# Peptides against a protein of PDB entry 6GMG, part 199

Target 1, 331 residues: chain A of PDB entry 6GMG
Amino acid sequence: DSDDRVTPPAEPLDRMPDPYRPSYGRAETVVNNYIRKWQQVYSHRDGRKQQMTEEQREWLSYGCVGVTWVNSGQYPTNRLAFASFDEDRFKNELKNGRPRSGETRAEFEGRVAKESFDEEKGFQRAREVASVMNRALENAHDESAYLDNLKKELANGNDALRNEDARSPFYSALRNTPSFKERNGGNHDPSRMKAVIYSKHFWSGQDRSSSADKRKYGDPDAFRPAPGTGLVDMSRDRNIPRSPTSPGEGFVNFDYGWFGAQTEADADKTVWTHGNHYHAPNGSLGAMHVYESKFRNWSEGYSDFDRGAYVITFIPKSWNTAPDKVKQGWP

## One batch from the design tools (peptide; made by RFdiffusion4, then SolubleMPNN)

Design b2_p15_4_s4 (from b2_p15_4, 10 letters changed)
Fold by OpenDDE base, seed 1:
Structure b2_p15_4_s4 (fold): chain B 331 residues (1-331), chain A 15 residues (1-15)
Amino acid sequence: as target 1 above (331 residues)
Amino acid sequence: SELERAAQSYRDKAA
């Protein structure tokens, strides 16, 4: 129960983190220690370290989404999402493949759909788009200039995103970012902002009016990226978990991983930060733990989810929550 | 790991 959630206490600004420990190929620590690291590494505003505020600590305490929340500065809206789906592979496998022993047809189709997504290509698409957006932001001092630059960049690259409606999340994302409008943030100056990326894992079978099989094994047609753009319509994602396939089985609603704006060209070497659950040190779940995972560990996901989206949002350049390079663990 | 992962705090995403 969320009633067990507790806001972690403040950590002294100069307190150094304890060493992280390895956990299944990841670097892992308790949330309080992550706060210490965050203050030393990611807290900087205009180059000055900041103590994590009570509000930020409260955001963080929500678990995996809390990590993205505190670093992006807002609760994820997930409107500008990208993925990659191999439709030819999907069709071919459905036609020529067969269910495994004991696997139902619905389970087979759901699995084939899941396996037809390419997490790495989805991530690369998001990075490509973020790069285009960053170029458009660079010398734009009002939204109009940003949009004009964006259109020019897309035209130059012959990108299908140039055909998106002006009201599309792609074009409205900056305008709808609270920190863009804040005086100490972007102050309505696009050149003060940069694009950042996080990822969400979720379940495709969320339509309560669909068959039970789709809710249990996935909806093969749901949350596919649009051809050419790679955009995923996330409007039907309501954080509904996978339905149990057996008595007593339960699944969680989502997982979030924070990437930010790392410049590492090799996707496999990028670091993703995420949490296990909300902070409940006095409850049955226990204290929240934070993980810093390589892309392979992050993209592996869990059986709870059959979709992965890579989402673009914006933060002020004055924030250091999305540095060019992220080091895994501590020291 | 799945063993370490448990319930996440539930909130509807903002529209």
Scores: peptide ipSAE 0.028, ipTM 0.710, DockQ to the pose 0.102
Fold by OpenDDE base, seed 2:
Structure b2_p15_4_s4 (fold): chain B 331 residues (1-331), chain A 15 residues (1-15)
Amino acid sequence: as target 1 above (331 residues)
Amino acid sequence: SELERAAQSYRDKAA
């Protein structure tokens, strides 16, 4: 029960982290120790180390979403999301494939749809777009200049995003970022902001008006990226978990992974930071743990989810929550 | 792994 959630206590600014522990190929630590690392590595504002505030610790305590929340500065809205879907593979497998022994048609279709998403290509698309945005942000001192730059960049690359409506999340994302408007943030100056990326895993079969089969095995048609742009309409994502397929089975509503703005060209070497659950040190779930996973570990996901989206948002350049390089674990 | 999944089996929905 979420009622057991507790805000982690403050950690002294100068307290160094304990070593992370290996966990299934990942680096893992308790949330309190992550706070220590965060303060040493990611807390900097204008080059000065900061203690994680009570508000930030409160955000963090929510689990996986909390990690993205504290580092992005806002609760994930997931409006600007990207993915990659192989339509040809999907159609071919549906046409020429068959359900496995004991697999229902709905289960087969859901599985095929899930397998038709390419996490790496989705991530690459988000990185590509983030790069375009960052170029557009550079030397743009008002939103109009940013938008003009963005359109020019897209035109030069013949990118389908150039055809998006002005009200699209793609063009409105910056203006809708609270930190962009803050005096100590962007102060309405795009050149003070940079694009960052996080990922969300979730369930496709969330429509309660649809068949039970779709809720159990996935909706093959849901949350597909638009051709050309790679944009995913996330408006129907209401954090509804997968329906149980057997008695006693339960699924969680989502998973979030923080990437930030790493410059590592090899996707497999990028580090994704995420939490296991909300912090409940005195509850049955126990203390929250934070994981730093390589892309392979992150993108693998869980059976709880059949969709992955890579989302772009913005943070002030003065923040160090999205450094060029992220080191896995401690030291 | 199943153990890892079990450890991450609870997610809090923040308002």
Scores: peptide ipSAE 0.031, ipTM 0.704, DockQ to the pose 0.109
Fold by OpenDDE base, seed 3:
Structure b2_p15_4_s4 (fold): chain B 331 residues (1-331), chain A 15 residues (1-15)
Amino acid sequence: as target 1 above (331 residues)
Amino acid sequence: SELERAAQSYRDKAA
């Protein structure tokens, strides 16, 4: 029930967090305590910590997407998304593999497609592109300079992204970022912005005009990255969950994980922050919890999802919501 | 709202 969602109360600016709880290899805490941590660690604007505003607390209360929302400063648009798909593996497995006992052909194909995605390579691609963008942002004081720098960087690396249309999400992402235009944000100065990354898990079989099998077991052809660029067309992602395969079964529509701009070179050691559900302390779902997971824990996902995308957006450098180092849990 | 519906659809999953 929509009426069950509650905005967490304000936390005193100097209130220190309680210790996080270990849970299945990740650190977990209630949303109120995350707010305390956020204020101490991530809230800084121009080096000064800030109390999380009512608006930000409201954003956060929406669950997993809320974590990304409050840290990125905007509701995720997911337009600049990357993934890695092994086409050869997919074809070979379909040709030479066999369905498991009791597995339908559609289920087999969906599973093979899911397994043909490489989460780590997808993440690596996003980080690579983010690095290119950050270099292009550096010392660029208007969008034109940024775009010129970006094209030059891509040309130097012989990156297929250089061939994208000027109106592509790749080139338009910065100017479409609200914080870029804000006086206290980028103020239309690219050099004041930095690229950040979050991830979305979702279901491939969202086409209601497709077969029921695709909705139940996945659409093997949906949401594949373009060769060379790694870009995923997210336009058909409408937050439609997987269809039940049995009576009483239900699936979740999406999951979001916040990475930011960590500099840890080992993907396995990176920390991903996400929530379990919207905050409903007086409802059936209960209070929202926030998790800080290692990449392995995040990338494993759930059976609810067969796609993972790594999305690039931008935040002002003056924000500390995307520090170079993220410590898991508290203390 | 669409946002509210999306948020409502998300549930905690066991690891």
Scores: peptide ipSAE 0.032, ipTM 0.743, DockQ to the pose 0.368; fails the geometry check
Fold by OpenDDE base, seed 4:
Structure b2_p15_4_s4 (fold): chain B 331 residues (1-331), chain A 15 residues (1-15)
Amino acid sequence: as target 1 above (331 residues)
Amino acid sequence: SELERAAQSYRDKAA
């Protein structure tokens, strides 16, 4: 419940950030200071710095999702999501493995499923697809040209995505992006847009009709990527948190991390930006903090979540919210 | 810390 959420105040456009605090391989700062950094580094439209608007500050105040929201320009829809799941590992471990001491069968199966996901391969798949999309966007001045280019690229690579339905999130993602249609955005010109990536961590056991064990320990069969494409059906993700396993225990509903369009080839060196909770400086949670984490820190996740997805969306090339290089912390 | 993540706010997605 975010009843005590507060919108951070405006920061002067030319105010420089205070130094970030290093913590366990991450760089951390309070949300107000992140706004200062954002204005200096990421706010540029057509090469000109912009003050974060009240609307953008309000978006940001929602926490981890707010970071992705302000940088992508829209609330995450999570429709074009990718992951990697090792089916052979999963089957083998279920067959030949056994529960740990004190671990229930349901807990064992949930854990095995979680461990069968490969975060790095999921991320790489998303980057691969984003690259294909970016090539298709290049010099395409209408959606038809973009789609034709995309199909040709997929055919050339013998990619299973070529078999997706025309109405699938894969093919419809661009046309469903508000900034694509905006005059100061894409203006219906695909060549003015670029693909970007963010990640979501969430709980698999969200089906209310399933067993309590699945809600507590995970649903091993839920939110697996489709073979060949790596696409994850996110339609059943309703932001339902993990059920408590003991009295007094509580879990968070999701976590979001912003990657953008970094060109760093080594996944381990990529930087992910995320928040801890909604901004409540006068509430029990306190002020929102923003973290810039390396991939290992981000992908590690928390016990609150047993699924990770890497999502593709689009932003105008004129925005600087997804630069080629992201520097961790300040200065 | 985990305690700092006690709650995440979210926006209900409009249908």
Scores: peptide ipSAE 0.029, ipTM 0.710, DockQ to the pose 0.103

Design b2_p15_5_s1 (from b2_p15_5, 5 letters changed)
Fold by OpenDDE base, seed 2:
Structure b2_p15_5_s1 (fold): chain B 331 residues (1-331), chain A 15 residues (1-15)
Amino acid sequence: as target 1 above (331 residues)
Amino acid sequence: GAKAALINEYNKAAA
């Protein structure tokens, strides 16, 4: 129950973090220590460190989504999401493969669908698009200029995104970003903004009108990327967890990982920041922990989820929540 | 609420 959620207390701006704990290729720490690191490394506005505000600490306290929330400046809307799905692999496996021993047809199809997603290619697509957007932003001082630049870039690359509607999440994402419109943010100047990336893991079988099997084992047809663009329609994602397959079994609603705008070309060396659960130091869940994981650790996900999406949003360039380089742990 | 993330014991152990 989220009723026992607590906002972490303020940390002095000059307080240095304690060392992170290594854990299976990840760096782990308690949420308050992450706040300390955040203030030292990511809090900068116009080059000056900032104390994490009460509001930001409250956002952070929500767990994995809180990490993305505090760094992106808004609760994730997930509208501009990308993935990669190997349709040929999916069809081939369904045709020529067979259920494992004890595996139902629904389980088999759900598993095959899950395995047909390529997390690395999905991430690469998002990075590709973010790069295009950043080029379009660079010299644009109004939204019209940004959109014109974006269209030109897409046309030059023969990218299918050029055919998206002007009101699509792809073209409307910037104007729908609160920090873009803020005086101390973008101030309606695209050149003051940059594209950033986060990832969401979630369950495909969320349709209550579908079969129980889809809710338990996945919906093979749900949340597939559109061919050519890689866009995933996230409108049907209602944060509904996987249905239990056995008595007493429970699954989590989602996981979020923050990437930002790292320039590391090797996907496997990129760092993803995420939390385990909402902060409940006096509750059964305990204190929230923050993890800094390499891509392989992040993209592996959990059995709770059969979908991964890579989402683009925007932050002001004056923020340092998405630096070019992210180092795991502390120091 | 819907905004709060919860990881079960299995995922906690795996993380």
Scores: peptide ipSAE 0.031, ipTM 0.713, DockQ to the pose 0.096
Fold by OpenDDE base, seed 5:
Structure b2_p15_5_s1 (fold): chain B 331 residues (1-331), chain A 15 residues (1-15)
Amino acid sequence: as target 1 above (331 residues)
Amino acid sequence: GAKAALINEYNKAAA
């Protein structure tokens, strides 16, 4: 029950974190201890450590989305999302494959669709686009210059994104970022901003007007990336969880993982920060825990979800919530 | 509120 959510108390700026707990390739800690780490490592504005504000602590308390929220500075809109889908594999498996013993046709199709997404390629596409955006931002002192730079970069690379409409999330994302307009943020100067990445896991079968089978086993045709661009239309993602397939079964509505702007070239070595649930220290769920997971742990996801998207947004360069290097755990 | 509806209940693997 969301009524059990509590905002974590303030932590002294000089308080050092306790050691994280290793767990299956992840580093885990309670939310209060993550706040301590965040203040030591990620809180910097213009090179100066900051205490996490009450507002930021409230954002964080919402769980997995809270981690992305506090680090990106805004609630995720998920408009600029990327994925990779192997259409040939999908068609081939549907044609030549067979349902497993006890597997329904709908379950088979949903599974095949899920397996036809390539999380690593989706992540790489987002990183590629973020890199292009960062180059376009670097010397642009107004939005017009930024957009011109983007178009030039895309033309040089023969990228299909060059054909996107001016109102597309791809071109409008920067202007729609609150921190871009803030005096202490970008101050309307693109060169003061950088692209960052987070990921969302969610369920494809969210259309309540569709068949029950799609809601239970997935919609094979939903949330596929557009050819060439890799863009995913997220407009139909309404945070609706998977429908139960058996009595007593329940699924989570979404999961969010924060990557930021790590420069590690090996995807498998990148660190993803996420939370388990909203902070409810006096409730049945208990205290919120924060996890720092390697890509393999993050991208594996859960049976609750059959889609993964990699989303680009922007933060001021003066923030240290997206450093080049993220160290897993503490110390 | 609207934000309360946008919370993941739990992470099954992490809970």
Scores: peptide ipSAE 0.031, ipTM 0.720, DockQ to the pose 0.107
Fold by OpenDDE base, seed 3:
Structure b2_p15_5_s1 (fold): chain B 331 residues (1-331), chain A 15 residues (1-15)
Amino acid sequence: as target 1 above (331 residues)
Amino acid sequence: GAKAALINEYNKAAA
């Protein structure tokens, strides 16, 4: 399985990408061609194009998580995650709704819970918080100044995040970002960093001590956002896939989509970059493909997952992996 | 080794 993973070869710095192909409303290409695009568009450090390093190519080869990994500069920790859940809708549907024909009670409850999440509102919450963080970063030259600015911004907006513990992922996220500490990155200067967003799809029913029904159909109470803040406790996410409901059925452990720092106000027009699987050109899975999807295509997800979280992390402003505008496909 | 266990197997292409 994982033994089939191969690191894509280096691409010449000036090699232009081949055209992407349309696929179900998204743009698609093989991983090697994405590397070419990445070098032309996203590779810039301090305004200079960079060849994707062997290390970066190795990260990328891990599939969907690899896309987020290479662009964020670190393996996703998912600690600062946001979502939106409509509790009233959930309660009302459980009370007044009924299982579909052939649907078990557990399946019904899991489905209702899944449908009670609002992906767009979750994404908007993350963007709102990222904006607040960026304002706090812009004139802060040490972490103390950043934290002070952040608290002031939250107070001005009467945001419930102002009540978070100082040790929470919300306040510790910047200091825990490797690129913030790097000499050629943030160099411990918050004003050299910016907030970026990626998304993770995963399964709620991961608790091995829970009922089989929850593992098969979802845990309605798991991974809900905290009221007011929208924060999701991701500590229980162990990358465990959905349990099969029938013999031979299998599900994927997660999906990651990279958004970055696009300024497009219309969520439906934002572009999300993700991969299908680890690169195995000589294996059964085949070569890795990279997709650039609109929000509708990304947020729709798959039956493999019943949760979507929108995560904030940080990258140096000198990186061009999160530009204001992302163009779908090539050219 | 440990990272290999965190690889997604395959993301399905939706129609």
Scores: peptide ipSAE 0.031, ipTM 0.720, DockQ to the pose 0.097
Fold by OpenDDE base, seed 4:
Structure b2_p15_5_s1 (fold): chain B 331 residues (1-331), chain A 15 residues (1-15)
Amino acid sequence: as target 1 above (331 residues)
Amino acid sequence: GAKAALINEYNKAAA
């Protein structure tokens, strides 16, 4: 029950974290200890450590989304999302493949669709776009200059994003970022901002007007990226979980993973930070735990989800919530 | 409330 959610208490700024627990390629710790690490490593504003505020601790307490929330500075809107879908693989598997023993046709199609998404290519597309955006930002001191730079970069690369509408999430994302407008943030100066990435796992079968089979086993046609751009229309993602396939079965509504702006070229070596659930130390779920996972661990997801999107947003360069290098665990 | 509905309940931990 969400009513059991509790805001973690403040941690002294000088308190060092306890060691993380390694587990199957991940590093795990309780939320209070993550706050300690966050204050030592990620809290810096203009080079100075900051104690996590009560507001930030409250954001964090919401679980996986809380990790992305506290590090990005805003609740995820998920509007600028990318993925990669292999249409040929999908068609070929539907044509030449067959359901497994006991697998329904709907279940087969849902599974094939899920398997036709390439998480690594989706992530790489987001990184590519973020890189283009960062180049457009670095010498732009107003939004007009940023947009001009962005269009030039896209033209040089013959990128289909150049054809997006000016009001699209792609071009409007910066101006719609609260921290861009803040005096102590971007202060309306694009060169003070940088692009960052997080990921969302969610269920495709969210259309209440569709068949029960799609809600149970996935909607093969839902949340596919647009050809050329890789953009995913997230407007119909309403955080509706997968429908149960058996009595007593339940699924989680979403998962979020924070990547930030790591420069590690090998995707498999990148670190993704996420939480297991909202903080409920006195409830049935217990205390929130934070995980730092390698890409393989993150991208594999859970059976609760059949879609993964990689989302771009922006933070001030003065924040240290998205460093070039993320060290897994502690120490 | 509405905000409470916008949180994940539980993610399976590695064990």
Scores: peptide ipSAE 0.031, ipTM 0.719, DockQ to the pose 0.099

